# Designs tried in a protein design run: peptides against a protein of PDB entry 6NYY. Part 58

Target 1, 212 residues: chain A of PDB entry 6NYY
Amino acid sequence: KHFEQAIERVIGGLEKKTQVLQPEEKKTVAYHEAGHAVAGWYLEHADPLLKVSIIPRGKGLGYAQYLPKEQYLYTKEQLLDRMCMTLGGRVSEEIFFGRITTGAQDDLRKVTQSAYAQIVQFGMNEKVGQISFDLPRQGDMVLEKPYSEATARLIDDEVRILINDAYKRTVALLTEKKADVEKVALLLLEKEVLDKNDMVELLGPRPFAEKS
Target 2, 212 residues: chain A of PDB entry 6NYY as posed
Amino acid sequence: KHFEQAIERVIGGLEKKTQVLQPEEKKTVAYHQAGHAVAGWYLEHADPLLKVSIIPRGKGLGYAQYLPKEQYLYTKEQLLDRMCMTLGGRVSEEIFFGRITTGAQDDLRKVTQSAYAQIVQFGMNEKVGQISFDLPRQGDMVLEKPYSEATARLIDDEVRILINDAYKRTVALLTEKKADVEKVALLLLEKEVLDKNDMVELLGPRPFAEKS

## One batch from the design tools (peptide; aimed at target 1 P68 R82)

Design b2_p28_3_s4 (made by RFdiffusion4, then SolubleMPNN; from b2_p28_3, 13 letters changed)
Fold by OpenDDE base, seed 2:
Structure b2_p28_3_s4 (fold): chain B 212 residues (1-212), chain A 28 residues (1-28)
Amino acid sequence: as target 1 above (212 residues)
Amino acid sequence: PYMDGKEYRELIDSAVGPHAYERSRIAP
């Protein structure tokens, strides 16, 4: 409880119980969060879901919390699954509403950051090669890129490819699991907060053993 | 040297960690 609350505060800030969303907005949030939850449930390398909520907090309208693994090394496959999980909300919106909203901005930022990191920091792209450069941090003077403009273009292209691949993978997954996304979304609309046990009751046990 | 996985973890967690559905700041 205390640990969860601490994480909630870090992720979403203070709970805004007084913030009343319009029914359609609340529905959008529920399906968005359900997308994350279900993607995380059925992706092997996704972190186990701890909590999913559509109660507004700070600037957030909903959130999903996952138990991070005590892992220091990540494979490309693991990072891909994490990207897919992160895209789950946007993909759910597309599947169920045929539209995208601004709500996925943070998710897209994270996915973008991950993709760039994979390509330019971790050397995980064959076309770009085994390179590792520091990504400019927000506020850092954009020093001259340690690579050519041609390489920059290549990086940008490969980032888009990686994100698109993750997106397509997520679309395939959540399309297959569309009924599960619906179930989770509907239950979220009812309970506003779901935990792991709720997910187990709804979807059955997670197909992947939790690495303790 | 195998880089300290801690730095990677922090980076990865920051990039793909818990998310929040953000309210649009774009006023209609």
Scores: peptide ipSAE 0.065, ipTM 0.599, DockQ to the pose 0.194
OpenDDE base, seeds 1, 3, 4, 5: peptide ipSAE 0.063, 0.057, 0.057, 0.025; ipTM 0.584, 0.586, 0.585, 0.590; seed 4 fails the geometry check

Design b2_p28_4 (made by RFdiffusion4)
Pose (drawn by RFdiffusion4):
Structure b2_p28_4 (pose): chain A 212 residues (1-212), chain P 28 residues (1-28)
Amino acid sequence: as target 2 above (212 residues)
Amino acid sequence: MVGNVEEAHTLPFVQEQKKYEEAKEALE
């Protein structure tokens, strides 16, 4: 047990128990984290889940703990299910509320960087073609693009087609499973953390083979 | 189509995988 608190501390950050939220904020954060939990539960190539918490941990209001699959060959489908898991947070607080918050900002930085990487860096697109470019990092102040402007116009169009296909895939997921999202978040308001076992108590066994 | 993780220096999912492996090995 003392080891599992260390693996979470290194990955997650400091865990602020006293930094309380308003009752209308905890209601939002629970619906946000349930989106990450349920969409990560029903998708096939998404990571197996360990723990979902609504307690503030580091630069965040909620926290989700995943077990990333050690694999060296991501396919096109294995990256879409990672994207559809990340976008699941905004989708759940949009189905239930109608208001969208600024809490999905870091969820959208991951989606954006995982779209440019498929199109620009890998060869996962038809319109751009099978062309690889050295995509700049965050600490790399980009001087000039290694391609034209019409190509940049072609890339940012395809990123918008890619994320809005990931968005619609997740809206079609958390409406079919709308009641299961509400089951998860109502326990998150009661018990501020959920292990894997009490998600099996809610949702039954996960319907995919998972190696632990 | 297949992407190699050794070439994916900008992809956050690869950074999360490497951070998890390094954190596991450091604690062991």

Design b2_p28_4_s1 (made by RFdiffusion4, then SolubleMPNN; from b2_p28_4, 10 letters changed)
Fold by OpenDDE base, seed 5:
Structure b2_p28_4_s1 (fold): chain B 212 residues (1-212), chain A 28 residues (1-28)
Amino acid sequence: as target 1 above (212 residues)
Amino acid sequence: PVMDAEKAHTLPYVEEQKKYLEALKALE
């Protein structure tokens, strides 16, 4: 119990007992987190869900904890599934509310960073080719781009394509699993915290073997 | 299971969301 609390503090920060979300906000958070959880559940290369919470903490309104994989090498397919899982919150909001919120900003940042890395660092895009450039760090004035403006435009276009493909894949998945997202969201609203066992009870066993 | 905090998802607070949006608007 103390260990779990310590981990929760590291992940989410300190519990903000004074932070009371409005019912509609809490609902949005629940469906957002349910989207992540369900996407991760049904994507083979997503990290297994350990815990999901809609209790506000120092770092956010909700959080999801995953079993970290000691994996240093990722395939393109693995990165795609991770992108889809990351988009799960935004997609869930769209499916259930017909609107998107700013809550997905960190998710979008992560997805964007992943997409750029795939294209310009890992050489995973056929159009751009097998190139590897250092991504500009946040705040670094990249005075000199190691590539032409035409290449820059191509990179930007291919990043958008990759993100859109991941988004569409996530929409398809969560639309198919819409009832599961609803179940998770409703249970989150009731219990505020779900673990892997709760997910198994709701959705059945995860269809993928846990990668040790 | 080694829990790595870096792999956790967090939904930012509305205030942080607003700050981010304002920053983006300032870049436009």
Scores: peptide ipSAE 0.142, ipTM 0.712, DockQ to the pose 0.032
OpenDDE base, seeds 1, 2, 3, 4: peptide ipSAE 0.018, 0.017, 0.173, 0.006; ipTM 0.452, 0.423, 0.719, 0.344; seeds 1, 3 fail the geometry check

Design b2_p28_4_s2 (made by RFdiffusion4, then SolubleMPNN; from b2_p28_4, 11 letters changed)
Fold by OpenDDE base, seed 1:
Structure b2_p28_4_s2 (fold): chain B 212 residues (1-212), chain A 28 residues (1-28)
Amino acid sequence: as target 1 above (212 residues)
Amino acid sequence: MVADASKAHTLPYVEEQKKYLEALEKLK
């Protein structure tokens, strides 16, 4: 119990008991987190969910904790699943509310960074080719590009294509699993915190073998 | 079970989102 609380504090920060969300905001958070949880459950190369919470903390309105895989090399397929999981919250909001919120900004940032890394650093795009450039650090202006403006445009286009593909894949998945997303969201609204066992009870065993 | 904080998702507060947007605008 103490160890778990310490981890929660590291992940989410201190609990904000004074932060009272409006019911509609709380609902949005629940469905957002449910989207991540369900996407991760049904994507083979996503990290297994350990815990999900919609209790407001210092770092955010909600959080999900995952068991990291001891993996140092990722395939395109694995990175795609991870992108889809990251988009799960945004996609859930769209499916259930027909609107998008600013809440997915950090998720979109992560997905964008992943897409650029795949194309520019890992050479995973056929159109751009087997290239590897250093990406500027966050906040650094690129004064000199190691590639032409035409290549820059191509990179940007292919990044958008990759993100859009991941988005569509996530929409398809969570639309198929819409009832599961709702089950998780409703249970989150009731319990505020779910663990892996709660997810198994709701969705059944995760359809992929877990590496311990 | 190795719990790593690096493998966590957080839905940030609106104010943090605004700060991020402001930071991005400064980079333009």
Scores: peptide ipSAE 0.221, ipTM 0.682, DockQ to the pose 0.036
OpenDDE base, seeds 2, 3, 4, 5: peptide ipSAE 0.222, 0.132, 0.123, 0.017; ipTM 0.694, 0.486, 0.496, 0.454; seeds 2, 5 fail the geometry check

Design b2_p28_4_s3 (made by RFdiffusion4, then SolubleMPNN; from b2_p28_4, 10 letters changed)
Fold by OpenDDE base, seed 3:
Structure b2_p28_4_s3 (fold): chain B 212 residues (1-212), chain A 28 residues (1-28)
Amino acid sequence: as target 1 above (212 residues)
Amino acid sequence: MVMDAKKAHTLPYVEEQKKYKEALEALK
């Protein structure tokens, strides 16, 4: 408990008890976070959910907290499922409200970064090939790209394809599990914070055994 | 928003690695 709270404070920031969300905003956040939670629940390679909350923290209006596996190597499949989980909030908003909000900006940034890393750092794309380049850090003078403009365009295209594939996969999943997303969202609106046990009560046991 | 709760390990994302490192340092 104390360890989890300490990590939560460092990563998520302090709870903004003074930030009162409008009822419509709170509803949007609930469905957004429910999308993350449900996507993570039903994706094999997603980390197990610890907590989901619609209490504002730091820069976020809500959060889903996961217990990462102690691993040093990630497969392409694992990275895809993590991307899908990260897209779960945006996809939930689209499914339930037919509109998108700015709330997914950080999620989209993470997904974009992951996609570029997979293609240009990990060599996980067949068209681009087995390459590894350091991505320019924010503030580094973009020194000469170690690849041609044609390669740059190819990378950008393959990044978009990868993100779109992850998005479509997430849409398919959350459409199938739409009723589960709604159950989680409604309970979030009531309790504001859910744990793993609440999720088990709502959805049943996670279909993937926690690999110890 | 997605957050991780465990001990710092090698993550594919540099930013996430930094966050984990910072979290571990704050616990020490």
Scores: peptide ipSAE 0.044, ipTM 0.500, DockQ to the pose 0.145
OpenDDE base, seeds 1, 2, 4, 5: peptide ipSAE 0.020, 0.009, 0.011, 0.011; ipTM 0.477, 0.422, 0.421, 0.484; seed 4 fails the geometry check

Design b2_p28_4_s4 (made by RFdiffusion4, then SolubleMPNN; from b2_p28_4, 10 letters changed)
Fold by OpenDDE base, seed 5:
Structure b2_p28_4_s4 (fold): chain B 212 residues (1-212), chain A 28 residues (1-28)
Amino acid sequence: as target 1 above (212 residues)
Amino acid sequence: MVMDASKAHTLPYVQEQKAYKEALEALA
């Protein structure tokens, strides 16, 4: 109990009991969080879901907690699944509401950062090549890029391609699992908080063996 | 997560300098 509350505080901040979401906003948050949860459930290399909540905390209107894998090395496939999971909220909103909200801004930022790191830091893009550039530390003035303007344009193009590919993959997945997203969203609206056991009861066991 | 239906967010144009700073924060 105390340890879980401490983790919740670190991830979501303090519970804002005074923030009453409008019913329509609460619905949007429920489907957004359900999108993350279901994407994470059906992506092999995504982290296992521990908890999902639509109770506003700090600056967040909802959150999902995952068990991080104890690994230091990531494959391109693993990073793609993580990107797809991160896009799950935005994609769910598009599928169910046909609109884009500002709620996914932080998710899009994280996806963009991951895509850039894969291309520029990890050398995972064939067109850009097996390159690794040091990313500037917070506070360092990057005066000069270590690559040409032509390379900069190529990097920008390949980042967009990678994000779009992850987006399309997420759309395909959550469209296939649309009924599961709906079930999770409706149960979130009822219970406000779901754990792993609730997800197993609702969707069945996660189709991937948890590597111990 | 701030919900505002009035602002459609397109994929952010990676201004490289901002992307660098934020990429480091995401990897930490």
Scores: peptide ipSAE 0.015, ipTM 0.503, DockQ to the pose 0.036
OpenDDE base, seeds 1, 2, 3, 4: peptide ipSAE 0.015, 0.010, 0.016, 0.017; ipTM 0.486, 0.448, 0.436, 0.534; seeds 1, 3, 4 fail the geometry check

Design b2_p28_5 (made by RFdiffusion4)
Pose (drawn by RFdiffusion4):
Structure b2_p28_5 (pose): chain A 212 residues (1-212), chain P 28 residues (1-28)
Amino acid sequence: as target 2 above (212 residues)
Amino acid sequence: EEFEELEQRFEKLLRALELEKEAEALLS
């Protein structure tokens, strides 16, 4: 047990128990984290889940703990299911509330950087073609693009097509599974954390083979 | 022996996080 609290501390950050939220904020954060939990539960190639918490941990209001699959060859479908898990947070607080918050900002930086990487860096697109470019990192102040402007116009169009296909896939997921999202978040308001076992108590066994 | 098994498990987890960051272009 003392080891599982260390794995979480290194990955997650400091865990602020006293930094309380308003009752209308905890209601939002629970619906946001349940979106990460349920969409990560029903998708095939998404990571197996360990723990979902609504307690503030580091630069965040909620926290989700995943077990990333050690694999060296991501396919096109294995990257869409990682994107459809991440976008699942904004989708759940949009189905239930209608208002969208600024809490999905770091969820959208991961979607954006995993869309440029498929199109620009890998060859996962038809319109841009099978062309690889050295994509700049965050600490790399980009001087000029290694391609034209009409190509940059072609890239940012395809990223919009890619994320809005990931968005629509997740809206079609958390409406079919709308009641299961509400089951998860109502326990998150009661018990501020959920292990894997009490998600099996809610949702039954996960309907995919998972290696542990 | 228990500590060596736990270190091996932790190293595998860190390696899986590194591969995730490389594939998603999240490197600083």

Design b2_p28_5_s2 (made by RFdiffusion4, then SolubleMPNN; from b2_p28_5, 14 letters changed)
Fold by OpenDDE base, seed 1:
Structure b2_p28_5_s2 (fold): chain B 212 residues (1-212), chain A 28 residues (1-28)
Amino acid sequence: as target 1 above (212 residues)
Amino acid sequence: SEKEEFEKLFERLLKALEREKKVMNLEE
């Protein structure tokens, strides 16, 4: 509690007040973030958001010193749930507004990158097979793809399938939990910042055992 | 454009939240 409060104070000092966002933009952000939060809450293998904020944070949050032990090993199920959580904001915007903002494009890019990594790097697709290729990083001279054009097409198709599956799963979840998304969004508009306790109060305890 | 500024703010927000999530997950 005390450490969280200290972090919040440091963050709060760096948080530019939402004065820059128009009310409609603020609403869109709130529902977007609520979508992520609710998806993370109800997906077992997603990492829930322990703090949800609609306050833009300044560049240079010196939190680089407390890099979480990044889990380097993920199961296919974990990656799927993480993809769904990432899509949560976009899906929320679609459900509530019937439109998708450009902010949701970045989430789609992240999901796409994850899907390619699963198929090409991790060999997690049965149709493509147990292959592991290093994806060219942005800026690396795209040397010749280590696979044929036919394989490239297959990869692209399987990536689309995986993304669509994650999307459908997210739509189903957030449609079922639409009222919860709205509760979170409305509270975000009021408090601007939600913590784990706020989420528990709104949604009940997370339906999964806390990782000890 | 106002739209581009919003997008940048949104991206920044998401990045900040992701970072915070990582920090908070370390404390639990």
Scores: peptide ipSAE 0.021, ipTM 0.361, DockQ to the pose 0.033
OpenDDE base, seeds 2, 3, 4, 5: peptide ipSAE 0.056, 0.032, 0.011, 0.057; ipTM 0.577, 0.487, 0.296, 0.513; seeds 2, 3, 4, 5 fail the geometry check

Design b2_p28_5_s3 (made by RFdiffusion4, then SolubleMPNN; from b2_p28_5, 12 letters changed)
Fold by OpenDDE base, seed 5:
Structure b2_p28_5_s3 (fold): chain B 212 residues (1-212), chain A 28 residues (1-28)
Amino acid sequence: as target 1 above (212 residues)
Amino acid sequence: SEEEEFKKLFEKLQRALERQKEVENLLE
């Protein structure tokens, strides 16, 4: 209990009991978080869902908590599934509402950062090659890029391709599982917080063995 | 189209990342 609460505080911040979401906002958050939850449920390399909440916290209007893997090395396939899970909220909003919120923009930023890291830092792109460049850290003067303008354009193009592929994969998944997203969203609107057991009861057992 | 909106948002984010120099390292 105390450990879970501590993790919840770190991930979601302090619950601001005073911030009452309007019913329409609460609905949007529920479908957004349901998108993350369902994407994570049906993606093999996504982290196991522990908790999903639509209770507003200081840093966000909702969150999905996953079991952190003590993993330092990721495959390209694992990173793709993580990107898809991160896009799950945005894609859910598109499917159900045909609109994008600011929360979806933050997720897209994270996906963009992941895509750049894969291509520029980890050398996970065949066209760009097995190269590794340091991305500018926050506050570092953008020193001269260690690569040509032609390489910069290639990187930007390949980043776009990777993100678009992840987006399309997420759209396909959540469209197939649209009824499941709705079930999760509706249950979130009722309970405000769901755990793994709620998800199992609603969707059945996760189709992938939990790596303990 | 959703794809066009996504593309526009992506371009905006790329420009924002370049300007803000905010890179979260996946390992951090």
Scores: peptide ipSAE 0.015, ipTM 0.427, DockQ to the pose 0.037
OpenDDE base, seeds 1, 2, 3, 4: peptide ipSAE 0.016, 0.019, 0.018, 0.012; ipTM 0.475, 0.488, 0.398, 0.399; seeds 1, 2, 3 fail the geometry check

Design b2_p28_5_s4 (made by RFdiffusion4, then SolubleMPNN; from b2_p28_5, 16 letters changed)
Fold by OpenDDE base, seed 1:
Structure b2_p28_5_s4 (fold): chain B 212 residues (1-212), chain A 28 residues (1-28)
Amino acid sequence: as target 1 above (212 residues)
Amino acid sequence: DEKKKFEELFEKLLKALEIERKVQNLEE
């Protein structure tokens, strides 16, 4: 419990007790976070869910907390599932409301960064090839891109393809599990915070073996 | 429609990233 709280504080920041969400905003956040939670639940390589909350915190209006894997090496499949999980909130908003909030833009940025890393740093794309370039970090004097403009365009195209694939996968999953997303969202609106046990009660046991 | 919305957002993101890269290059 103490360890989980410490992780929450690091990831989510301090709860902003002074921010009262409007009912419609609260509803949007509930479905957004439910999308993350359900996507993570049904994706094999997603991190196990620890907690989902619609209580506003320093970094957002809600959050889904997962058990950090002390894993430094990821497969392409694992990274894809993580991308899908990250897109889960956005896709949920689209399915239920037909709109995208600003919160969903931050998730897309994270997905985009992951996609670029896979293609440029990890060499995980066959078209771009087995290349590994350091992505310019904020503050790095990268005077010249280590690749041509043609390669840059190819990278952008392949990033788009990868994100679209993750998006389509997430849409398919959450459309299939639409009722589950709604169950989680409704329970979030009631309890504001859900844990793994709540998810098991709602959805049944996670269909993947838990790594001890 | 969803695909179009995604593409529009993706293009905006790419532009933002390009701007950030340019700004970083100029501040340096």
Scores: peptide ipSAE 0.017, ipTM 0.452, DockQ to the pose 0.021
OpenDDE base, seeds 2, 3, 4, 5: peptide ipSAE 0.035, 0.023, 0.014, 0.014; ipTM 0.468, 0.423, 0.346, 0.378; seeds 2, 3, 4 fail the geometry check

Design b2_p28_6 (made by RFdiffusion4)
Pose (drawn by RFdiffusion4):
Structure b2_p28_6 (pose): chain A 212 residues (1-212), chain P 28 residues (1-28)
Amino acid sequence: as target 2 above (212 residues)
Amino acid sequence: EEEEEEEEIEEEAEEHQEEMEEEELERP
């Protein structure tokens, strides 16, 4: 048990128990984190989940703990299910509330950087073609693009097609599973953390083979 | 000293997240 609190502390950051939220904020954060939990539960190639919390941890209001699959060959479908998990947070607080918050900002930086990487760096697109470019990192102040402007126009169009196909896939997921999202978040308001075991108590066994 | 240890824990968590993101970006 003392080891599992270390794995979480290194990945997650400092866990602020006293930084309380308003009752209308905890209601939002719970619906956000349930989106990450349920979409990660029902998708096939998404990571197996360890723990979901609504307690503020580091630069965040909620926290999700995943077990990333050690694999060296991501396919096209294995990257869409990672994107549809991440977008799941905005989708759940949009189905239930209709208001969208600024809490999905770090969820959207991961979606954006995982879309440029498929199109520009890998060869996961038809319109751009099978062309690889050295994509700049965050600490790399980009001087000029290694391709034309019409190509940049072609890339940013395909990223908008890619994310909005990931968005629609997840809206079609958390409406079919709308009641299960509400089951998860209402326990998150009661018990501020959920292990894997009490998610099996809610949702039954996960319907995919998972190696632990 | 406690505040410095907290800051170091936060920096290590950020760096570890960034390494995970880079490994995802590099793996085809």

Design b2_p28_6_s1 (made by RFdiffusion4, then SolubleMPNN; from b2_p28_6, 15 letters changed)
Fold by OpenDDE base, seed 5:
Structure b2_p28_6_s1 (fold): chain B 212 residues (1-212), chain A 28 residues (1-28)
Amino acid sequence: as target 1 above (212 residues)
Amino acid sequence: SKEKEEKELEELSEKLREELEQKELETK
């Protein structure tokens, strides 16, 4: 009940134009975005942070903008780091507030989709095997699943394992970097927008060489 | 909190599965 109401409030709240975030909501968003930013900063295969903002844009309460790599091929390790970065907001909220907000639902969906794609489309799971199945697209006739119910259960289990592993990795990282998340969140509350230079000043240089 | 989160992730996975299955059914 309370979680569903929180979900509806966040979803319904997101649709209103100039949402003046309440101070508490603004704080939550700041820590959420700080979680993404810090996770991305300390994960080698995450895209470089360009900008982080707690200024609502459209349906978003905040955002972290990254330099997309023109990369067509991703390794399993790269996809894992991207999953961890995506979980960074939710994990930050849990660490600092002991509660999860509905603002992370889209992130969870993205992580779930990525995990499923890794296992079912990219064949990146040894237990399931090197299989590639087309996920039903919107509008495609759902053909019978090209795999057995036993395989379906195995896929579900391995998806959960992968997400949980990414989550645990993110918790470990942001717990270690808790002070950095706090610094970023507090600076976000002050400046509302941070760039790469602000992050370098606050956290030091990113520990990974910028791929030119 | 971890058990609750695992449960929430499980619920989300189930929901995604159901949504995929429903989208599958709507296209039939």
Scores: peptide ipSAE 0.018, ipTM 0.422, DockQ to the pose 0.034
OpenDDE base, seeds 1, 2, 3, 4: peptide ipSAE 0.005, 0.013, 0.000, 0.007; ipTM 0.297, 0.403, 0.346, 0.321; seed 2 fails the geometry check

Design b2_p28_6_s2 (made by RFdiffusion4, then SolubleMPNN; from b2_p28_6, 12 letters changed)
Fold by OpenDDE base, seed 1:
Structure b2_p28_6_s2 (fold): chain B 212 residues (1-212), chain A 28 residues (1-28)
Amino acid sequence: as target 1 above (212 residues)
Amino acid sequence: KEEEEEKRLEELAEKVREEQEQKELETP
């Protein structure tokens, strides 16, 4: 309990008790966080949900906390599921409201960074090839881009394709699970905070064995 | 919608690239 609360404070920031969300904003956040939670629940390689909250903390209007896997090596499939989970909030907003909010900007940035890393650092794209460009570490002289402008355009195109594929996968999943997203969102509006047990009661056991 | 999202993803990819390039440039 005390240790988990300390980790929650470090990861989620200090609860800003003072930011009163408007009812419509609170609703948007609830469906956004429900999208993350449900995507993470039904994606095998997503990190297990620990907590989801619509209480504003630090920089966010809501948050989902996940148990990080002690994993240093990720497969392409694992990274895809993580991208889909990260897109879950945005996709939920689209499915339920047909509108795009600014709330997903940080998620889109994370997904874009992940896609670039997969293509440029991990060599996970067949068109770009098995190229690993060391992103200049802080302190390495700005070496000229180790690739041509044509390669830069190819990278940008393949990043877009990868994100769009993750987005479409997330749309398919959350459309199938639309009723579950709504259940989670409604329960979030009532309780403001859900844990793993609330999710099990609502959705049933997660369909993937917890790596003990 | 798809075109606006594609454009937004392009703008975001460009921004992330520019931010990376700027970080690369600002890194002495």
Scores: peptide ipSAE 0.005, ipTM 0.338, DockQ to the pose 0.030
OpenDDE base, seeds 2, 3, 4, 5: peptide ipSAE 0.000, 0.000, 0.000, 0.000; ipTM 0.318, 0.300, 0.286, 0.301; seeds 2, 4 fail the geometry check

